# Designs tried in a protein design run: peptides against a protein of PDB entry 4KTY. Part 101

Target 1, 266 residues: chain A of PDB entry 4KTY
Amino acid sequence: YVLNDIGVIFYGEVNDIKTRSWSYGQFEDGILDTCLYVMDRAQMDLSGRGNPIKVSRVGSAMVNAKDDEGVLVGSWDNIYAYGVPPSAWTGSVDILLEYRSSENPVRYGQCWVFAGVFNTFLRCLGIPARIVTNYFSAHDNDANLQMDIFLEEDGNVNSKLTKDSVWNYHCWNEAWMTRPDLPVGFGGWQAVDSTPQENSDGMYRCGPASVQAIKHGHVCFQFDAPFVFAEVNSDLIYITAKKDGTHVVENVDATHIGKLIVTKQI

## One batch from the design tools (peptide; made by RFdiffusion4, then SolubleMPNN)

Design b2_p17_7_s2 (from b2_p17_7, 14 letters changed)
Fold by OpenDDE base, seed 5:
Structure b2_p17_7_s2 (fold): chain B 266 residues (1-266), chain A 17 residues (1-17)
Amino acid sequence: as target 1 above (266 residues)
Amino acid sequence: MMKKIEEELRKKALESF
């Protein structure tokens, strides 16, 4: 995982899976220096730079520009006049070198771009890492582990009441590390996500969340386990908002979120 | 590009009635 400098990222639809090549370039000139620069910009103490838990958490914050003038500015409005469209990037090297040179956030990224750059960051620092794609990926914004879909009486989605959302796909990273801060058995792959989705104790970051903990429903384990759990296992709750202000649960779908999770093995 | 699947969710909701 650390030595592979070219990868494949899965995207598209669950019934029409697509792939794109991504050059990580963790061994290219200037990339390690840039990764160290990123940690410098985060004001990360030197004593923590050897701890993959701290490094991956800082990386999840710094690969996005929110809060801390990190590497990438996200954009999802299909207007990219002041930068590079997310689809135009083919690898991490140009993004990281631009960040180091300009000392300003690079425009623009979406989930696979964030995941690609974050993968380079992790691998460059000796942390085994891979990109994971989740189809029908939930975004729980109120931390209730449910996707509350509010409907008008005519069946249309009430966008004012519905704050949660579901992406056709979402990409994040898994990083391999021991977790001495958790009970025995919850080391190994840890979910980390640099796409800015939710605030985690003051910053847009996510993880490391133990994949084993998530699989066994241990959402109380740091970091951000409830959010990651919701991304892959939330129930869809369909609620009709009646004219009189009452809410009626119409249906519950426990099978739709996280229909397919894929990653490249080599 | 990423997209939110509001339309698909709406269709599923209608099927649940």
Scores: peptide ipSAE 0.340, ipTM 0.844, DockQ to the pose 0.069
Fold by OpenDDE base, seed 3:
Structure b2_p17_7_s2 (fold): chain B 266 residues (1-266), chain A 17 residues (1-17)
Amino acid sequence: as target 1 above (266 residues)
Amino acid sequence: MMKKIEEELRKKALESF
């Protein structure tokens, strides 16, 4: 989880699982220096750089360009005219070195690119880390721990009313650390996510959220446990928007989200 | 590539109603 510089990232569909190789390159020349530079750009206090809780939270913010001119610009509209298509990247090294050289955000990334770069960042700094892929990954936009899917009377999705969304798959990271700020038993793997999805106390960042806490329904523990919980366990609420403006709950699906969560073992 | 699965969700909903 620290020494392996090449990994496999799972993607695709739950019924058509695919893998792609990713070179983390945490030992390549200039990569550690770039990770330190990232923390410098974040204006991270030196005393906090030895704390994996603080480091992983800062990393989740800085691997994306939002808020702080961090490493990667996301793009999901299939328009990559001013950079590299997300699928063209094969590892973290070129991205990080470009960021260090240009001192400007690198274009473009999607979840596995963010996760790949973030994995390098964590491993460079001695934090055991792995990439996790969640199939049918929910994006709770209003923090109600459910996916409100609004439908027109004809069955089409009402995009104006529907703010929540579900990705076919989403990749994020798990980082291994103790959590002295949490009750005993909630250390170990912590979910952290650098893909910009939701604002967390003023910045696009996510985690660390205790995997054990989430697994046992404890969403009250910092950081961003409700959001991560929703990604893997939210109910789908199908709501019909009637022409007269009324809303009717038509169905609730508690089995669709987080259908499969996979990570490379060793 | 990542994609939102709104269409699939719609289909599932209609089949379950």
Scores: peptide ipSAE 0.318, ipTM 0.836, DockQ to the pose 0.069
Fold by OpenDDE base, seed 1:
Structure b2_p17_7_s2 (fold): chain B 266 residues (1-266), chain A 17 residues (1-17)
Amino acid sequence: as target 1 above (266 residues)
Amino acid sequence: MMKKIEEELRKKALESF
């Protein structure tokens, strides 16, 4: 999880799983220096750079450009006129070297690009890391652990009221570390996500969230466990919004979200 | 590319009736 410089990222749909190669290139010239530069740009205290909890959280923030002029600008509108389409990238090296030379965010990324670059960052700094793909991945935007789907009276989705969303797939990272800040047993793999989705205590970042804690339904532990839990386990709540402002729950689907979670094992 | 599954959600919603 540190020595592999080429990987496979799963994407597509649960009934049509696809793979793409990704060159992490953590040993290529200038890449480690760029990772150190990223931490410098974050103004990370030197004493914290040996702590994988702090490093992974800073990396989660800095691999995306939001808040701090980090590495990658996300775009999901299929218009990439001012940069490189996300699908054109084949690895982390060109992205990181462009960031280092230009000292400006690189355009553009989507989840697998963020995850690829973040994986390089973690591995460069000696943190075992892997990419995880979640099919039917929920984005809970109001932290209620539910996917609230608002319906018109005719049964169609009210897109104006429905703020939560579900991706066909989403990629993030898991980083291996001890968690002395958590109860015993919640070390090991920690979910971290550099794709800018939600604000976490003032910055677009996510994790580290204990995978074991989430698997056992413990969402009270830092960092961002409720959000990660919702990505993989939220119920779809179908709600009819009445004209009088009342909400009626029409249906609950507890099986749709997180149908398949895939990660490359060594 | 990533995409939101709006159509699938719509279909599931219709099944509730």
Scores: peptide ipSAE 0.322, ipTM 0.836, DockQ to the pose 0.069
Fold by OpenDDE base, seed 2:
Formats: structure tokens, C-alpha cells, sequence
Structure b2_p17_7_s2 (fold): chain B 266 residues (1-266), chain A 17 residues (1-17)
């Protein structure tokens, strides 16, 4: 989880799982220096740099460019004319070294790119980390732990009312650490996510959220447990917006979100 | 590339109507 510098990232569809190689390169020249530079750009105090909780949380913020001129600019519109298409990246090294050299955010990333770079960051700093892929991954925008899918009377999705979304797949990271800030038993793997999805106390960041806490429904435990819980456990609530302004729940699907969570063992 | 699956969800919803 620390020594392996080449990985496999799962993507695609639950019924058509695909893999791509990713070179983390945490031991390559300049990468550790770049990781330290990232923490410098975050203005992270020296006292916190030895704490994997603080480091992983800062990393989740800084691997994305939002808020803080961090490493990667996300783009999901299939228009990548002003940078490198997310699919063209093969590893973290070029991205991190470009960031260090230019001192400007690198374009462009999507979830596996964010996860790949974040994995390098964590491993480089001695934090055991892995990439996790969640198929049918929910994005809860209001922390109600459900996906509210609003439909017009004709069955079309009402995009104005539907703020929540579901990705065919989403990649994030799990980092291994103790959690002395949580009750006993909630250390170990912690979900952390650098893909900018939701604001967490003023910045686009996510985690560390105890995987054990999430599995046992302890969404009150810091950090961002409700969001991560929703990614893997949200119910789909299909709501018809009637012409008279009323909302009618047409269906509830508690089985669709988080159908499969996959990670490489090493 | 990752993508949102709104249309797929719509289709599934309509199957229950």
C-alpha cells in the first residue's frame, strides 16, 4: 500500500468492469518535494504535517484546484482544448511535476486522475492508501442521504429540481490511519476524496471518513461521513413534480446505489 | 470517462409506473 508504485484502477460499468494502469511514482525524483510543496501551498502548519488525519484532509482539498489553486482542474464536459484530456494521463508523476514547475493547476482530471494523484500524495508521505471504485455512485448535494430524482409528468428528468446525481462509477481513496479523534474501533481505512464534489466546511474536500463508521451507520463521525455514506447507500427516490406544484413519490429503490465497490489489494 | 446516468435512472423509474 506504500511501496507499490504501479496500480490498477477499476472503471466502466458494473456489468462491464474495466481496468486501467496507473503509475503512482511516489519514489520518482521530485515527487516528495512536490508533495511538500503542495502542503506549503495549503499553508499547512508544520505541527499538523505529521498527522495523517490532517494531511489526508488537506490533500483532499489540494489535489483539486478549487478554492486554493490546487493540483488538478476537473472537467466533465468532453471539451479539453486548453489542456490534457483526463484519459491521456498514465500516472501521477507528470501531473505533479507540472504543478511544481508551473505553480498553477494542471488541466484536466476526472475521478480516477484525482484518485491517482491523491494516492501518490498519500503514499509519498508514508500513508498507506488505495483507490476505491464505487459503481452507481451517488452524489448527494444536500446531505439528506437520499437521491431525489425529480421527474416531469411525461417521465423526463426535471433537471432544475434534480440537484442530486448518480455517476456510473466514481473513484476515491482509502487511507490507513488511527483515529484517536473517534471512538475506539473506527481507525483503519478512511475514505478520502479529492474529486471536487461538495463543499465541506468551506472547501471542496472530503474525509477522512471512517469506513467502519460508515459501515455501521455512524454518519455523525467526522469528516464528511454523511456524504460518503450517501455515495454508497443512498436510496433512489423518484418524485413526480405535478403541474399543481405537488410532489408525489412514485418509487423508492434501495438497491441501486453502491452496487459494487472494488479496490486492488496491494 | 465517468458520466452521470440520469437517462438510465429515468428509464428505470418509468418501468415502475
Amino acid sequence: as target 1 above (266 residues)
Amino acid sequence: MMKKIEEELRKKALESF
Scores: peptide ipSAE 0.325, ipTM 0.841, DockQ to the pose 0.069

Design b2_p17_7_s3 (from b2_p17_7, 13 letters changed)
Fold by OpenDDE base, seed 3:
Structure b2_p17_7_s3 (fold): chain B 266 residues (1-266), chain A 17 residues (1-17)
Amino acid sequence: as target 1 above (266 residues)
Amino acid sequence: MMEKIKEELEKKALKSF
């Protein structure tokens, strides 16, 4: 996982899975220096740079530009006037080198771009990492482990009340590490995500969250396990907002979210 | 009905690469 400098990212629809090659380039000239520069910009203590827990958490924050003028600016409005469309990127190297030279966030990224750059960052620093694609990935906005879908009495979505959302697909990373801060058995793959989705203790970051813990329903372990759990396992709760101000649960769908999670095996 | 609602809720990432 550390030595492969080219990978495959899964995207598309659950019933029409597509793949895209991505060049990580973790061994190319200037990339290690850039990764160190990223940690410098984060003002990360030298003593923590050997700890994959701290490194992956800092990386999840710094690969996105929010909060700290990190590497990538996200854009999802299909208007990319001041940069490169997310789909035009083919690898991490150009992005990281541009960031290093300009010392300004690079435009623009979406989930697979964030995941690609983050994968380079992790692998460059010796952390085994892979990209994971989740189809029908939930974005829980209020940390209640469910998708609250508010409906008007006519059945239309109340966009004012509905803050949660679902991605047709979302890419994030899994990083391999021991978790001495968690109970035995919750090391191994840890979910980390640099796509800016939710604020985690003051910063747009996510993880590391133990994949094993999440698989067994343990959302109490740091970091951001509830959010990651919701991405793959939240129920859709359909709530009718009545004209009198009351809310009524009309339906619950426990099958829609997290229909398929895909990663390259080798 | 539910399928239409789900479509309205679904964020679409870029599909063209």
Scores: peptide ipSAE 0.108, ipTM 0.770, DockQ to the pose 0.331
Fold by OpenDDE base, seed 2:
Structure b2_p17_7_s3 (fold): chain B 266 residues (1-266), chain A 17 residues (1-17)
Amino acid sequence: as target 1 above (266 residues)
Amino acid sequence: MMEKIKEELEKKALKSF
């Protein structure tokens, strides 16, 4: 989880799982320097750089360009004319070195690119890390732990009311660390995500969220546990917004989200 | 093969309702 510089990222569909190789290159020339530079750009206090909790949280913010001119600009519109298509990247090294050289965000990334670069960042700094793929991954925009899908009376999705969404798949990272800030037993794997999805106390970042805490329903534990919990365990609530202003729950699906979570064993 | 994978990655990393 630290020494392996070649990885496999899972994607596709739950019924047709696909894999993509990714070169992390955490030992390549200039990569450690770039990771330190990333923390410098984040203006991270030196005293916190030895704390994997703080490092991973800063990393989750800085691997995306939002808020802080971090490493990667996300784009999902299939129009990548002003940069490199997300699928063209084969590893983290070129991205990180371009960032270090240009000192400007690199275009473009999607979830596996964010996860790949973040994985390099973590491993380079001595934090054991892996990429996790969640199929049917929910994006809860208000931390109510459910997917609220609003429908018009004709059955079409009301896009104005529906703020929550679901990814076919989503990739994030798990980082191994102790959590002295949490009760005993909630160290180990921590979910961290650099794909910009939700604002977390003023920045687009996510985690570290204790996997054990989430598994046992402790969503009150820092950081961003409700969001990560929703990604893997939210119910789909189909709500008809009637013309009279009432909302009627038409259906509840508790089985759709988080059908499969996959990661490569090292 | 690589081009196919690239295209699939881009198309399947999308949000839906």
Scores: peptide ipSAE 0.051, ipTM 0.617, DockQ to the pose 0.119
Fold by OpenDDE base, seed 4:
Structure b2_p17_7_s3 (fold): chain B 266 residues (1-266), chain A 17 residues (1-17)
Amino acid sequence: as target 1 above (266 residues)
Amino acid sequence: MMEKIKEELEKKALKSF
């Protein structure tokens, strides 16, 4: 999880799983320097750079460009002017070296690109890390731990009443570390996500969230456990918004989100 | 109806390689 410089990223559909090779290149020339530069740009104090909790949290913020002129600009609109389409990237090296050279965010990324670059960052700094793909990944926008789907009286979806969404798949990272800031048993794999999805205490970042805690429904522990929990275990709530302003729950699907979570094991 | 809605939501959130 530290020494492997080539990985596999799972994507596609749950019933048609696809794989893509990704070159992490954490040992390539200039990559360690770039990772240190990233932490410098984050104004991370030296005392915290040896703490994987702080490093992974800073990394989750800095791999995306939001808030802090971090590494990657996300784009999901199929318009990639003045940059590289997310699908054109084959590894982290070119992205990180471009960032270091230009000192400006690199365009463009989507979840697997963010996860790939973040994986390089973590491994480069000696943190065991892997990419995880979650199929039917929920994006809970209002922190209610459910996916609200609003319907008009005619049965059509009203996309204006919620910002909640479900990705066909989403990629993030798991980083291995102890969690002395959490109760015993919640160390090990920690979910961290550099794809800019939600604001976490003032910045677009996510994690580290204890995988063990999330697995057992403990969402009260830092960081961002509720959001990660929602990604893998939200209920779909179908709500009819009536003309009189009342809401009626039409259906609840507790099985759709997080249908499959895949990662490469070595 | 619910399956149709799910498909529409998935299509809206499609991430492409």
Scores: peptide ipSAE 0.036, ipTM 0.726, DockQ to the pose 0.372
Fold by OpenDDE base, seed 1:
Structure b2_p17_7_s3 (fold): chain B 266 residues (1-266), chain A 17 residues (1-17)
Amino acid sequence: as target 1 above (266 residues)
Amino acid sequence: MMEKIKEELEKKALKSF
């Protein structure tokens, strides 16, 4: 994982899986220096830079521009003025070098771009990392582990009340590390996500969340396990919002979210 | 009916590369 500088990212639809190549370029000139610069911009203590838990959490925050003038500005409006369309990027090197040169966030990224750059960052710093693609990936905005779909009495979606959403696919990263801060058995792969989705204790970041803990239903462990759990295992809760303010659960779908999770094995 | 609702709720990442 650390030594591979070219990867494959899965995207598309669950019934039409597609792949794209991504050049991580963690050994290219200037990339290590840029990764160190990223940690400098984060004002990360030197003593913490040897701790993959801290490094991955800082990287999660800094690969996105929110809060801290980090590496990438996200955009999903299909109008990418003043920058590069997310689909035009083919690797991490140009993005990271532009960030280092300009000292300003680079425009623009979406999930696979964030994941690609974050993968470079992790591998460059010696942390084994891989990209994970989740099809039908939930975005739980209130940390209740559900996709709350509010319906009008006529059966149409109430877009004002419905804040949760589902991505056709979403990419994030898994980083390999020990977790002495967690119970035994919850080290190994940790989910981390630099795509700005939700605020985590004051910053747009996510993880590291123990994959093993999440698989066994343990969402009480740091960091952001409920959010990651919801991405892959949320139930769709269809709720009719009546005019009198009463909410009635009409249906529950436990099969829609996280239909397929794909990652490249070495 | 539920399938249509799901489609309406689905966000799309860029599909062209």
Scores: peptide ipSAE 0.063, ipTM 0.751, DockQ to the pose 0.361; fails the geometry check

Design b2_p17_7_s4 (from b2_p17_7, 13 letters changed)
Fold by OpenDDE base, seed 3:
Structure b2_p17_7_s4 (fold): chain B 266 residues (1-266), chain A 17 residues (1-17)
Amino acid sequence: as target 1 above (266 residues)
Amino acid sequence: MMEKIKKILEEKAKKSF
């Protein structure tokens, strides 16, 4: 997980799984220096740089440009006038080296680009890491562990009221580490996500969240376990907004979210 | 490109009624 410099990222639809190659390039010239530079820009204390918990959390913040002028600017509007379309990237090296040279955020990324760059960052710093793709990935906007889908009386989604959303797929990372800050058994793979989705204690970051804890329904453990849990396991709550202003729960779907989670084995 | 599932949710919701 540390030595592989080329990987495969899964994307597409659950019924039409696609793959793209991604060059991590964690051993290429300038990449380690850039990863150190990223931590410098984050003003990370030297004492924390050997702690994978701190490093992965800082990385999740700094790989996105929000808050701190980190590495990548996200764009999902299909307008990439001032940069590179997310689909044009084939690896992390060009992105990281551009960031290092320009000292400005690189445009543009989407989830797999964020995950690819973050994977390089983690592996470069000796943290075993992999990219995970979740199909039908929920984005819980109000931290209630459910997807509130507001419907008009005709059954169409009320976009004004519906703040939560579901991605056809979403990519994030899992990083391998011990978690001495958690109960025994909750070390190992930790979910971390650099795609800017939700604010976590003042910054767009996510994790590390214990995969084992989440699998067993433990969302009380740091960091951002409720959000990650919701991504893979939230119920869809269909709420009809009546013309008189009342809301009625019409349906609950516990099967829609997190239908398939895929990662490269090696 | 990542796409938010609006149509799928709408269709699924309608089918659930």
Scores: peptide ipSAE 0.026, ipTM 0.672, DockQ to the pose 0.070
Fold by OpenDDE base, seed 5:
Structure b2_p17_7_s4 (fold): chain B 266 residues (1-266), chain A 17 residues (1-17)
Amino acid sequence: as target 1 above (266 residues)
Amino acid sequence: MMEKIKKILEEKAKKSF
């Protein structure tokens, strides 16, 4: 995983799976320097830079521009007039080198771009990493492990009340590390995500969350396990908002979220 | 009703381009 500098990222729809090539370029000139620069910008203590838990968490924060003038500015409105459209990127090298040169966030990224750059960052620093694509990926924004879908009495979605959302697909990373801060057995692959989705203890970051912990429903383990669990396993709760202000649960769908999770096996 | 709701959710789903 660390030695492979070219990858494939899955995207599209669950019924129309697509792939794109991505050049990680973790061995290219200037990339290691840029990764160190990223950690410098994060004001990361030297003592923490050898700890993959701290490094991956800092990376998840710094690959996005929010809070800390990190690497990438996200945009999902199909308006990219002041930068490069996310689909135009083919690898991490140009993005990271532009960031290092300009010392300003690079425009623009979406989930696969964030995941691609983050994968380079992790691999460059010797952390085995891979990109994961989740189709029908939930975005729980109130940390209740559910997708609360509020309906009008006519059955239409009430967009004002419905704050949770579902991505057609979402990409994040898994990083391999020991977790001495967790009980035995919860090392190995850790979910980390640099796409700015939710605030985690003061900044937009996510993980590392133990994949084993999530698979076994241990959402109490740091970091951000509830959010990652929700991305792959949330129930859709359909709630009718009555005119009198009461809420009635009409249906629960436990099969919609996380229909397919794909990663390239190397 | 559920089919209709699912379709509405699909139409409103966030999408990457």
Scores: peptide ipSAE 0.095, ipTM 0.771, DockQ to the pose 0.292
Fold by OpenDDE base, seed 2:
Structure b2_p17_7_s4 (fold): chain B 266 residues (1-266), chain A 17 residues (1-17)
Amino acid sequence: as target 1 above (266 residues)
Amino acid sequence: MMEKIKKILEEKAKKSF
């Protein structure tokens, strides 16, 4: 989880799982320096740099370019005219070194690119980390722990009312650490996500959220546990918005989200 | 490539009616 510099990232569909290789390169020349530079750009206090909780949270913010001119610009529009298509990246090294040299965000990333770079960042700083792929991953927009899908009377999705969404797959990271800020038993793997999805206390970041806490329904534990919980365990609530302004729950599907969570064992 | 599922949800929702 720290020493392996080549990984496999799962993607595709739950019924058609695909894999791609990713070179983390945490031991390559300039990578540690770049990781330190990332923390410098974040203006992270030196006293916090030895704390994996703070480091992983800062990393989740800084691996994406939002808010703080971090490492990667996300793009999902399939144009990518002003940079490198996300699919063209094969590892973290080129991205991190480009960021260090240019001192500007690198274009472009999607979830596995964010996760790959973040994995390098964590491992480089001595934090055991792995990439996790969740198929049918929910994006809860309002942290209500459910996917509210609003429908027109004709059955079409009302895109104006429907803020929540579901990814065919999403990649994030799990980082291994103790959590002295949480009750005993909630250390170990912590979900952290650098793909910019939701604002967390003023910036696009996510985690560390205790995997054990989430598994046991303790969504009140810092950080961002409700969001991560929703990604893997939210119910789909189909709501018809009637012309009279009433909302009627037409269906509830508790089986659709988080159909499969996959990670490579190292 | 990541894709947000809307059409699939629409189809599933329609089937639930």
Scores: peptide ipSAE 0.028, ipTM 0.675, DockQ to the pose 0.071
Fold by OpenDDE base, seed 4:
Parts: structure tokens; C-alpha cells; sequence
Structure b2_p17_7_s4 (fold): chain B 266 residues (1-266), chain A 17 residues (1-17)
């Protein structure tokens, strides 16, 4: 997980799984320097740079440009003026070197680009890491651990009543570390996500969240376990918004979200 | 590319009732 400099990222749809190669390039010239520069830009103290918990959390914040002029600007509107379309990237090296050279956020990324760059960052700093793809990945925007789907009386979706959404797929990272800040048994793989989705204690970041904790429904542990849990295990709640302002739950689907979680094992 | 599955949700929602 640390030594592999080329990876495979799963994407597409659950019924049409696709793969793309990604060059992490954690050993390429200038990449380690750039990773250190990223931590410098984050104003991370030296004492924390040896702690994978702090490093991964800072990385999750800094790989995205929000809040802190981090590495990548996300774009999902299919308009990529003044930058590179997310699909044009083939690896982390060019992105990181551009960031280091320009000292400005690089345009543009989507989830797999964020995950790819973040994977390089983690591996470069000696943290075992892998990319995870979740098909039918929920984005819980209001922290209720469910995906609210509001319907008009005619059955059409009212997208204005919630910011909750479901991605056909989403990529994030898992980083291997001990978690002395958590109860025994919740070390190992930790979910971390640099795609700017939700604010976590003042910054667009996510994790590290214990995969074991999430797997067993323990969402009370730091960091961002509820959000990650929701990504993989939210119920879809179909709610009809009546004209009188009342809400009626029409249906609940507990099987749709997190239909498949894929990662390359080596 | 990552896409929000609004169409799928709409179709599913319409089939839900």
C-alpha cells in the first residue's frame, strides 16, 4: 500500500463497473517536498507531522482548495475554464507539482482525482492508504443519517427541499493507523475523504473515521463517523410534501445506498 | 465522471407509489 506507485480506481455504475489507472508517483522528484509544503501551508506544527491521525485529517482538508487554498478545486458542472477537466488527469504528480510551483489551487478535480492525490499524499508520508469506491454513495447534508427524497404530490422529486443527494459512485481513501484516541479495536483502516462535501468542525474535511466503528454502527467516535456511515448505509426516505406543508413518508429503502464498496487489495 | 443520480431517484420515486 505504501510502495505501489500505480493504482486502479473503480468508477462507473454498480451494474457497469469501470476501472481507470492512476499514477500515484509518491517517489517521483518533488513529490515528497510538495507533501511537506502542503503541511506547511496548513500551518501544521512539527510535532503533529508524525501522527497519522493528524496528518490524514490535515490532508483531507488540504487536498481540497476550500478554506485553506489547498491543492485541488472541485468542479462538477462540466465547465472547466482556466483548468484541466477532471477526466484528463492520469495521476497525482502533475497536480502536486503544479500546486508546488504555482502555490495556487489546481483546477479541476472530482472524487477520484481528490482520492488519487490524497492517496499519494498519504503514501508519500508513509501512511498505508488505498482508494475506496462506493456505488450509490449518499451525501447526507443535514446530518440525520438518512437520505431525504422529497416528492411532489405528482410524484416528481422536489430537489429544493433538501440538499441530500446520492452519487452514482464516490471515491475516498482508507488509511491504516492505530487509533489510541478511540477504544481498543477501532484502529486499522480509517476512512478519510478530501473531496469537499461537508464542513467538519469548521473545515471541508472528513476523517479519519474508523472503518470498524462504522461497520458496527458506532458513529459516536471521531472523526466524521456519522457522515461516512451515511455515505455507505443511509436509508432512502421518500417523503411527499403536501400542499398544506405536512410531510408524509411514502417509502423507505434501506438497501439502495452503499450497494457495492470496492477497493484494490495488494 | 461522478454524477448525482437524480434521474434514478426520480424514476424510483415514481415507481414507489
Amino acid sequence: as target 1 above (266 residues)
Amino acid sequence: MMEKIKKILEEKAKKSF
Scores: peptide ipSAE 0.028, ipTM 0.678, DockQ to the pose 0.073

